# Peptides against a protein of PDB entry 8YVU, part 21

Target 1, 39 residues: chain A of PDB entry 8YVU
Amino acid sequence: PQLCYILDAILFLYGIVLTLLYCRLKIQVRKAAITSYEK
Target 2, 160 residues: chain B of PDB entry 8YVU
Amino acid sequence: TWLTVLKKEQEFLGVTQILTAMICLCFGTVVCSVLDISHIEGDIFSSFKAGYPFWGAIFFSISGMLSIISERRNATYLVRGSLGANTASSIAGGTGITILIINLKKSLAYIHIHSCQKFFETKCFMASFSTEIVVMMLFLTILGLGSAVSLTICGAGEEL

## One batch from the design tools (peptide; made by RFdiffusion4, then SolubleMPNN)

Design b1_p9_8_s2 (from b1_p9_8, 9 letters changed)
Fold by OpenDDE base, seed 4:
Structure b1_p9_8_s2 (fold): chain B 39 residues (1-39), chain C 160 residues (1-160), chain D 39 residues (1-39), chain A 9 residues (1-9)
Amino acid sequence: as target 1 above (39 residues)
Amino acid sequence: as target 2 above (160 residues)
Amino acid sequence: as target 1 above (39 residues)
Amino acid sequence: LLEIALSIL
């Protein structure tokens, strides 16, 4: 039971980190698209 | 375009594969250190008795290292070597998943046969612990297989 | 215990999906960077 | 890649 909860914690942390990275990357793509449209 | 992207992610996938392999080795070592698997009656740790955490981790580590080296040196011979290693790691991962599923079935059957209503019985606790470890190893093996398959597809696309 | 395994499965699936989406988004950022460099 | 990941972080 404790190992399952440890795995859950690791996967949860990984999911949060990936979500943050995805959001930042999505913002970068949007900024790049706007810059391409202004040219 | 997809192949070019996979190529750029080869190092990341290789690192992920090595990391997965290291985690599998750590879990294998911890389980072997905490539990004298040789003295445990039953097939609840059949994957550990088969040495899967060790050989599987070696295959994944080699595949990951070759993938990283292939990406860094960008040499055709290294691409072929990485493709071969990734293919071997994918096969090893598939075999590992099969072993883990069999172990999981045995562990579940053991829990069912011993009617583990009394959680504090040592045998029931060990079967539950085994099931948890097997599930963790299964997830790690799936991650390793996913990385190896991705690297294999990338390498196959470069030979084409 | 069963809830922990279900949570592990959900978090694992979420991690895979996020990884795929992150890879796709990283591709888009790289394509945008290449297009900006040719310009 | 790690440096890029750390730089994004």
Scores: peptide ipSAE 0.460, ipTM 0.803, DockQ to the pose 0.028; fails the geometry check
Fold by OpenDDE base, seed 5:
Structure b1_p9_8_s2 (fold): chain B 39 residues (1-39), chain C 160 residues (1-160), chain D 39 residues (1-39), chain A 9 residues (1-9)
Amino acid sequence: as target 1 above (39 residues)
Amino acid sequence: as target 2 above (160 residues)
Amino acid sequence: as target 1 above (39 residues)
Amino acid sequence: LLEIALSIL
């Protein structure tokens, strides 16, 4: 049971980090799409 | 357009918030149907006794619905209404997290005091089950708060 | 403990889906960057 | 992304 709670904490942290990275990457894709359209 | 993508993100966050709210309501309903919380001694289910899964889920659902409506109608008054609802949902989520943390501390203290080595004891089983449900509700509340805060930031950015 | 394992399964699935989406988005950013460099 | 989110929902 303690190992399960530790795994939950790690997976939760991983999910938050991936969400932040996904948001940053989505912003980068948008910026790249805009720069390609101005060209 | 940037606006179309921001709108899609807002709708996604709104849907996520509604889902989180529905899951919280489902868990609250299941716990209330399986366990007679009124007959349980102690503050193990204090968050449920306070009705947090119900009012918290309602606030998140309203915030998500207002965000979707604001995106669809593209009206300035709806953007302000959505921002207000998202702010209220963020406050409600913060209050809910506080209540759940207090409940979690009480549940952990109860487990520690009763030296719950035997999982098959009714009191220890109930305390462990309560702790698990409270942790799940805490995660869902954090997700709901994250969505509400994100929607609030997006709405504030549209007003500036 | 069973609820903890269910939460772990949900978080794990969420992490996998986000990782796949992140990888797909990263590939799109790379493709957009290559097309912008050829112009 | 919304369709994927709705599919997970």
Scores: peptide ipSAE 0.501, ipTM 0.803, DockQ to the pose 0.041
Fold by OpenDDE base, seed 1:
Structure b1_p9_8_s2 (fold): chain B 39 residues (1-39), chain C 160 residues (1-160), chain D 39 residues (1-39), chain A 9 residues (1-9)
Amino acid sequence: as target 1 above (39 residues)
Amino acid sequence: as target 2 above (160 residues)
Amino acid sequence: as target 1 above (39 residues)
Amino acid sequence: LLEIALSIL
C-alpha cells in the first residue's frame, strides 16, 4: 500500500509536468501560427 | 528539421526505454535479494520465477541503446538493426505484460481466497507485496512497450 | 489500497495520452516552423 | 524532452 501511494505521487507529478509542457508547447504553436499569418 | 525532430524524439524514447529497463531490473534484483522466490510456494511471484525483470530489462536496454547509437551514427545498417531490436523489444514487452497480468490475477486470487485481513501474516504480506510489485512492473512494462513501439514506428518511417 | 491502484491506472493512462498529444503537438510546431522557413 | 525526463526522474 505504501508503494502504491509513492507511485501515485510520482505519476501525479509527471502528469502535472506534462500538462505544463503541453500548455507551453500549445502556446508556442499558436504564436508560430500567428507569426506565419502576419507574414 | 523533421529528421532532427524524429532523431531527438528517438533519443528521448531510447533513454526512456533504458531507464524503464533499469528500473525493472532494479525491482527484480531487489525482490530477488529480499525474497527467496525459489522457496516460495505458489505462483505469487510467477513473473519473477519466469525471469521477466531480467530478460525484459535486457531487451529494453538493448533496444534503447541501439536506437541511441543508430541516431548518433546515422548509418542505414544501424537503423535497420535498431528497428529490428525495437520490434523484438515490443514483442517482449507484450509478452511481459501478459505474464504480469497472469501473475496479478494469481496474486489477487490468493488474497481473495485467504481473506487477508491480517496483513501481519507472512503469506498475506508476501501476496500483497507481490501484487504491488507486479502492478509497478506492469506499468513500467507498458511504458517500455510504448517507447519501443514509438521507436519502431519512427524506424519504419525512415525505411519507407 | 484498491483506490490507490485505480488512481495509479488513471494517472498512468493520463500520462500516456498526454505524451502522445505532446508528441503530436511537437510535430505540428516543427511543421509550422518548416512552412514558415520555406515562405 | 531529455531535460524534462531528467527533471522528472
Scores: peptide ipSAE 0.506, ipTM 0.810, DockQ to the pose 0.045
Fold by OpenDDE base, seed 3:
Structure b1_p9_8_s2 (fold): chain B 39 residues (1-39), chain C 160 residues (1-160), chain D 39 residues (1-39), chain A 9 residues (1-9)
Amino acid sequence: as target 1 above (39 residues)
Amino acid sequence: as target 2 above (160 residues)
Amino acid sequence: as target 1 above (39 residues)
Amino acid sequence: LLEIALSIL
């Protein structure tokens, strides 16, 4: 049971980190799309 | 800017807030249907006795709905109403987190005092079940508060 | 313990979906970068 | 974003 809660904490942290990375990547894609359109 | 990102995700945050509220209501109703909390001795279900899943879910639902309506109609009066609702929801969420933390401490103390080595004892089972439900409610409340705060910041940015 | 396993399943599914979306976005960023370099 | 949210749901 304690291992399950530890796994939950790790998965939760992983989810937060992935969400932040996804947001950053999405912003980069949008910036690249805008730069390609101005050309 | 961070404000521009939050504005674009405002509808998504509102939907997330409503979903979180619905999950909280579902958990509240299930717990009330399965357990007669009024007859349970002790403060193990103090958050449920206070009706937090019900009123907290209502606050989050109203805040989310107002945020979605405000975004769709783009009217200044709706923006102010949404900002007020989101602020109230944020306060309610903070209060809920405090109540849940107190309940968790009481539940953990109960488990420690009774030395719950036998999971099959009715009292220990109820205390463990309560702890699990309260933890889930705490996570959902944190998510709801995060969405409400994000919507509040977005609304405040539109008023400047 | 059973509720912990349910939470683990939800978090695991969320992590898989985010990973797939992140991979797709990363491929899109790479394609956009290649297209901008060929101009 | 809505399509992504619906695909996750």
Scores: peptide ipSAE 0.467, ipTM 0.785, DockQ to the pose 0.036

Design b1_p9_8_s3 (from b1_p9_8, 7 letters changed)
Fold by OpenDDE base, seed 1:
Structure b1_p9_8_s3 (fold): chain B 39 residues (1-39), chain C 160 residues (1-160), chain D 39 residues (1-39), chain A 9 residues (1-9)
Amino acid sequence: as target 1 above (39 residues)
Amino acid sequence: as target 2 above (160 residues)
Amino acid sequence: as target 1 above (39 residues)
Amino acid sequence: ILELALSVF
């Protein structure tokens, strides 16, 4: 049971990090698209 | 900028906030329906006794809805309203987290004191169940708070 | 304990989905960058 | 993305 809670914490943290990274990457894609359009 | 990103994801964050709120409400409702918390001795379900799942869910729902409406209508007054609501929701979320942490500590302490090695004892089972539910609620609350804070930052950025 | 495992499963699934989305987005960024370079 | 996010939740 203790291991389960630890796993929950790790997975939760991982999810948060991935969400942030995804947002950052999405921004990059959008910036690239805008730059391409301005050309 | 981060603000630009948040602005673009405002609707998503709002939806996420609403969903999180609904899940929290559902959990609260289920727990209340299954267990008569008022008759449970101790502060194992202190967060539920305080009604956090309900009012917290309401705050998050309102905040999310206002955020979505603000984004869709693109009206300045709605932006300000959404900012206020999101700020309130952020505060509520923070308070909720605090309550949940306290509840979690109490539950864990209860388990430790009673040496709940025998899982079959009703009291120990309730304590463990409370711990599990509180942890779940804590995670959801953190997610909701994150969305609310993000929306707040986004709204604040628009005001500047 | 069972609820903990359920949460683990949900978080795990969420993590997998996000990872896949992140990978797809990363590929898009790369493609956009290549296209921009070829211009 | 939003639809996908909604599908996940």
Scores: peptide ipSAE 0.467, ipTM 0.807, DockQ to the pose 0.042
Fold by OpenDDE base, seed 3:
Structure b1_p9_8_s3 (fold): chain B 39 residues (1-39), chain C 160 residues (1-160), chain D 39 residues (1-39), chain A 9 residues (1-9)
Amino acid sequence: as target 1 above (39 residues)
Amino acid sequence: as target 2 above (160 residues)
Amino acid sequence: as target 1 above (39 residues)
Amino acid sequence: ILELALSVF
């Protein structure tokens, strides 16, 4: 049971990091799309 | 193409494979140091008795290292060696998953038969601990197998 | 304890899905960068 | 990707 909680913490942290990176990448894609539309 | 993406991530996959192998080795050594598996009655630690955390970790480590070296040197003979090592690691991973699943089933069956409501009982505690470790090892083995298969596909694509 | 294992499975699945989405987004960013470089 | 991997560790 304790190992399960540790795994949950690791997976939760991984999920948060991936979510942040996904958001950053999505913002970059949006910026690239806006710049391509202005050209 | 998927092959070009995998080729670009080959080093990352190799590092992931080595890391997975190291974690498996660490878990194996910790379990062996804390528990005398040879004196434990039953097949709760059958995967550990078979030595899977050790030989599996070795196979994954060798496969990952060979993959990294093959990518860095970009030599045909190294690519072939990496492909062979990754194929062997994939087979080892598949075998390991099978062993771990069997161990997990036995552990769960043991818990069910003895109605382990009190985790403070030695047998129930050991069965529960074994189940947790086996599940963790299973996840790590799946990750290692995924990396090995990915590297194998990359190597096969380079030979075609 | 059983809920912990269920949470592990959900978080694991979430991690896989996010990884796939991140890879797709990264490919899109690369395509956008190539198109901007050709213009 | 490598920087991301390093950030995870």
Scores: peptide ipSAE 0.443, ipTM 0.789, DockQ to the pose 0.038; fails the geometry check
Fold by OpenDDE base, seed 2:
Structure b1_p9_8_s3 (fold): chain B 39 residues (1-39), chain C 160 residues (1-160), chain D 39 residues (1-39), chain A 9 residues (1-9)
Amino acid sequence: as target 1 above (39 residues)
Amino acid sequence: as target 2 above (160 residues)
Amino acid sequence: as target 1 above (39 residues)
Amino acid sequence: ILELALSVF
């Protein structure tokens, strides 16, 4: 049971980090697309 | 450009595979050191009795190391060797997943049959602990298999 | 305890999906960057 | 990417 909760915490943290990175990457894609259209 | 991207991706996957393998090996070693599995009756630790944490970790580690070495040296023979090792690791990972699933089913069945309401009983505690470890190993094995398959596909693409 | 295992499964699946999406986005960013340099 | 991997693990 304790190991399960530890695993949950790790997976939850991993999910949050990935979500933040995904958002940053999505913003970069949008910026790159805009720059490509302006050129 | 594309070659550098692929190289970085392969190295990343290789490192991930090695780390996964090391974690699995560490867990296996800890379980074997803390618990005398040979004296535990039943199939609760069937995956450990089969030695999967050991040989699986070795296969994944070798595959990851070969992938990294292949990318660093950029030799055709090493690329083929890495492809072979990744394929073998993929097969080993699949077998490991199967063994872990079987172990998980047996552990869950044991918990169900004995109605492990008394967590303080040694047998129920061991079954629960085994289930937790097996689940963790299953997740790690799936990650390792994913990396090995990805490396295999990349290597196969380079050979074509 | 059962809820913990279910949560683990959901979080694990979420992590896999996010990883795949992140990889796809990363490829898109790289393609956009290359296109920008070729122009 | 390696830093990201190390951050994840």
Scores: peptide ipSAE 0.469, ipTM 0.802, DockQ to the pose 0.044
Fold by OpenDDE base, seed 4:
Structure b1_p9_8_s3 (fold): chain B 39 residues (1-39), chain C 160 residues (1-160), chain D 39 residues (1-39), chain A 9 residues (1-9)
Amino acid sequence: as target 1 above (39 residues)
Amino acid sequence: as target 2 above (160 residues)
Amino acid sequence: as target 1 above (39 residues)
Amino acid sequence: ILELALSVF
């Protein structure tokens, strides 16, 4: 049970980090799209 | 589109595969160091007895390294080598998953047969621990297999 | 213990989905960058 | 991507 919870913590952390990176990347895509539209 | 995605993420997939392999190896070594699996009765640690964490980690590590090298050097011979290694790693991963599933079934059956309501009993504790480790190894193996398969598809696409 | 394994499965699936989405988004960013460079 | 991988590990 303890190891399972450790795995959960790792996966949870991974999910959070990936979510943050996804959000940042999504913002970058939006900015790039806006720049392309203005040209 | 998917092929393009895989081509652009080859290094990431390779790194992921190496990391997965290293984690599997670490877990394998830790389990082997903490538990004398050879003296454990039953097939609770059948995957460990078969040496899967070790040879599986080696296959995944080699596949990942070759994939990274292939991507960095962008040489045709390295692409073919990476494809071969990834294919081998995919097969190894599939075999590993099978072994882990069998181990999981045995562990669960052991828990059921012994009516492990008292988790503090050594046998029940070991079976539960084995189940937890096997599940962790299974997830890692699936991750590694996913990376290897992705790299294999990418390599196959480059040869077509 | 059973709940922990279920959580692991959910988090693992979530991680896979996020990874796929991240890869797709990264490709979009790269395509946008290439388009911006060609202009 | 590498930073992400290192972050996870």
Scores: peptide ipSAE 0.484, ipTM 0.813, DockQ to the pose 0.046; fails the geometry check

Design b1_p9_8_s4 (from b1_p9_8, 7 letters changed)
Fold by OpenDDE base, seed 3:
Structure b1_p9_8_s4 (fold): chain B 39 residues (1-39), chain C 160 residues (1-160), chain D 39 residues (1-39), chain A 9 residues (1-9)
Amino acid sequence: as target 1 above (39 residues)
Amino acid sequence: as target 2 above (160 residues)
Amino acid sequence: as target 1 above (39 residues)
Amino acid sequence: LLEVALSVL
């Protein structure tokens, strides 16, 4: 049970970091698409 | 193509494989240092008694290192060596998964037979702890196998 | 206690899915960068 | 890739 909570914390942190990176990457794609549309 | 993507991530997969191997080795070492597995009655730690964390970690580490070296040097002989090592690591990983599943089943059966409602009973605690460790090792082994298989496919694609 | 293991499985699956989506998005960013360089 | 790996660690 305690190991489960530790693993849960690690996976949760990993999920948050990946979500932030995904959001950042999505913003970059949107900026690139806007720049391509203005050209 | 999927092959092109895998080739670009080959180094990353190799690093992931090494990391997985190191984690498995760390878990094996911790379990061996904390528990006298040789004196534990039953098959609760059968995977550890078989030395799986040790030889499995070595196999994955060698496979990952060879894959990274093969990618960096881009030499045909290294590609073949990496392919062979990755194939061997994939087989070893599959065997390890099988052993871990068997151990998990035995541990779960033990918990069920003894009606381990009292977590503080030494036998039930050990069986529960073993089950948790085996599950973690199983997940790590699956990740390692996935990386080894991916690297094997990349190596095979380079030989074609 | 059982809920913890279920949560671990969900978080693990979420991590895998996010990793795949991140890789897909990264490929899109690279394609957009190449297209911008060719213009 | 290395930065991503370091970010994951």
Scores: peptide ipSAE 0.453, ipTM 0.784, DockQ to the pose 0.038
Fold by OpenDDE base, seed 2:
Structure b1_p9_8_s4 (fold): chain B 39 residues (1-39), chain C 160 residues (1-160), chain D 39 residues (1-39), chain A 9 residues (1-9)
Amino acid sequence: as target 1 above (39 residues)
Amino acid sequence: as target 2 above (160 residues)
Amino acid sequence: as target 1 above (39 residues)
Amino acid sequence: LLEVALSVL
């Protein structure tokens, strides 16, 4: 049970980090799309 | 346009907030339906007794709905209303986290005092179950707070 | 303990889905970068 | 985005 809670904490942290990285990458894709439309 | 991107992000955050609210409400209703909290002695379910799943879910739901409505109608008064609702939801989320932490501490203290080696004892099972539910609610509340704060920042950026 | 394992399963699934979405988005960024360089 | 949100669900 203690290991399960530790795993939950790690997975939760991983989920947050991935969400932030996904948001950053999405912003980059959008910037690239805008730059391609202005050409 | 950058504004279209921000609007799509607001809608996504609003949907996430509503979803989080619905999950919290579902958990609250399930716990209230399965467990008669009134008959349980102690502070193990203090967050439920305080009605946090209910009012927290309502605040997050209202904030998410207002964000979606603000995006759709593109009216200045709705932007301010959404900002206000997101701020209120952020405060509610912070208060909820505090209540959940207090409940978690009480539940952990109860488990420690009773030396719950016998998981099959009804009291220890209930304390463990409460702790698990409180942890889940805490995670959902943190997610909801993150969405509300993000929406607040986006809304503040539009007013500038 | 059973609820903890359920939460672990949900978080694990969420992590997998986010990883797949991140990979797809990364591929899109790379394709956009290649297309901009051929211009 | 709603489809993406639903796909994450």
Scores: peptide ipSAE 0.473, ipTM 0.798, DockQ to the pose 0.040
Fold by OpenDDE base, seed 5:
Parts: C-alpha cells; sequence; structure tokens
Structure b1_p9_8_s4 (fold): chain B 39 residues (1-39), chain C 160 residues (1-160), chain D 39 residues (1-39), chain A 9 residues (1-9)
C-alpha cells in the first residue's frame, strides 16, 4: 500500500512534467508554423 | 534526415529498454537478497521463482544493445538482427506479462482468503509486498514490451 | 488500496499516451525546422 | 531527446 502511493506520486510527477514539456513543444510548433507562414 | 530522426528514436528506445531491463534486474536482485523466496510457502513469488526478472532483463538488454549497434553501423544485416532481437524481446515481454498476471492473481487471492485486515501480520505483509513488487514488475515489463514493439515497427519499416 | 492501483493504471496509461504524443510533436517540430531550412 | 529520455527514465 505505501509503495503504491509512492508510485502514484512518481507517476503523477512524471505526468505533470510530460504535460509541461508537451505544452512547451506545442507552443514551439505553433511558433514555427507562424514564422513559416509569414515568410 | 528521416533516417537520422529514426536512428535517434531507435537509440532512445534502445536505451529505454536497457534501463527498464536494468531496473527489473535490480528489483529482482533486491527481492532475492532480502527475501528467501525458496522458503516462502505459496506462489506469491512465482514470477521470481520462474526467474523472469533475470531472463526478461537479459532479453530486453540484448534487444536494446542490438538496436544501438544497428543504428551505429547502418548495415542491412544488423537491421535484420535487431528486428529479430526485438521480436524475441516482444515475445519474452508477452510471456513475462502472462507470468506476472498469474502471480498477481495468486497474490490477490491469497490476500482475499486470509482477510488481511492487519498489515503487520507476517503473511499479509509478505503477500502485500509481493503484490506491490509484481505490479512494479508488470509496469516495467509493459514499458519494455512497448519499446521492443516500437523498435520492431521501426525495423520493419526500414526493410520495406 | 484499490483506488491506488486504479490510479496507477490511469497514470501509467496517461504517461504512455503523452509519450506518444510528445514523440509525434517532436517529429513535427523537426519536420518544420527542416522545411524552414530548405527555404 | 536526452532530457526527454532522462525525464522518462
Amino acid sequence: as target 1 above (39 residues)
Amino acid sequence: as target 2 above (160 residues)
Amino acid sequence: as target 1 above (39 residues)
Amino acid sequence: LLEVALSVL
């Protein structure tokens, strides 16, 4: 039970980090697309 | 360009597979060092008794290493070798998942039969600990299988 | 305890999906960068 | 990729 909660905490942290990275990457793709359209 | 991206992805997947294998091996070694599984009554550690953490880790490590070598040498024969190793690792992963599911079912059945309300009872503690370790091993095995399947698809795509 | 295991499964699935989406998005960023370099 | 790898690992 305690190990399950530790695993949940790690997976939750991982999910948050991945979500932030995904959002940052999505913003970069959008910026690249806009820059390509303005050329 | 595409080949360079695919190569970097293959190397990443290979490294992930090797790391997953090493984690599985470490957990297996720790459990074997802390617990005398041979003296534990019941099948709560059946996956460990079957040696899955060891042979599974070896298969995933070999698959990952072959993927890295295939990427570095850029030779057609290595692509086939990597594809074969990834396929073998995928089969091993599937077998490992099956063993872990069986072990998990046995552990859950044990907990249910003994009505484990008190965590501090030795039998209930061992069954709970076994269940937790099996779940962790199951997650690692699924990750390893996912990497092996991904590498297999990439290798198959290079042969087409 | 059961809720912890369910949460682990959900978080694990979420982690896999996010990893796949991140990989796809990273490929898109690289494609966009290559297309911008060829112009 | 290495940062993502380290984040996944």
Scores: peptide ipSAE 0.487, ipTM 0.803, DockQ to the pose 0.043
Fold by OpenDDE base, seed 4:
Structure b1_p9_8_s4 (fold): chain B 39 residues (1-39), chain C 160 residues (1-160), chain D 39 residues (1-39), chain A 9 residues (1-9)
Amino acid sequence: as target 1 above (39 residues)
Amino acid sequence: as target 2 above (160 residues)
Amino acid sequence: as target 1 above (39 residues)
Amino acid sequence: LLEVALSVL
């Protein structure tokens, strides 16, 4: 049971980090789209 | 700016908050349907007895819905309403975390007192199950609080 | 213990889905960058 | 964004 909770914490942290990275990447896509439109 | 980023993600954060709220409601409902919490001795399910999964989910759902509506309609009055709801949701989340921590401490104390060497004893199983549910609820509450705080910061940035 | 494993399974699935979405988004960024360079 | 949210669901 303790190992399971540790795994949950790691997976949860991983999910948060991936969400932040996804958000950053989505912003980059939007910036690239705007730059392409101005062009 | 970081504020413009948060504004663009406001709808996503709102949806995430609603989803978190729905998951909390589902867990609350499942636990209430499987376990007669009223007949459980002790404060192992104090968070459930306090109705946290229900009111917490309502607050998160309202906050998320208001955030989505505010973003879609781009009206100043909705932004203020969303900010208020997100602030209330953040407070509710903080309160929920506190209740869950207290419940976790009580559950752990119960496990220690009953020297749960026999895993198949119903009381020890229930205490372990309660601890697991409380941890799950704590994680969901942290996610909900994170979304609500992010939305609150976004809304505050729109009012300046 | 069983609930912990269920949570682990959900978090793991969530992590996989996010990773796939991140990869798709990264590919979209690359395609957008290439299209912007050809212009 | 909604499609992404639905895809996560």
Scores: peptide ipSAE 0.484, ipTM 0.805, DockQ to the pose 0.038; fails the geometry check

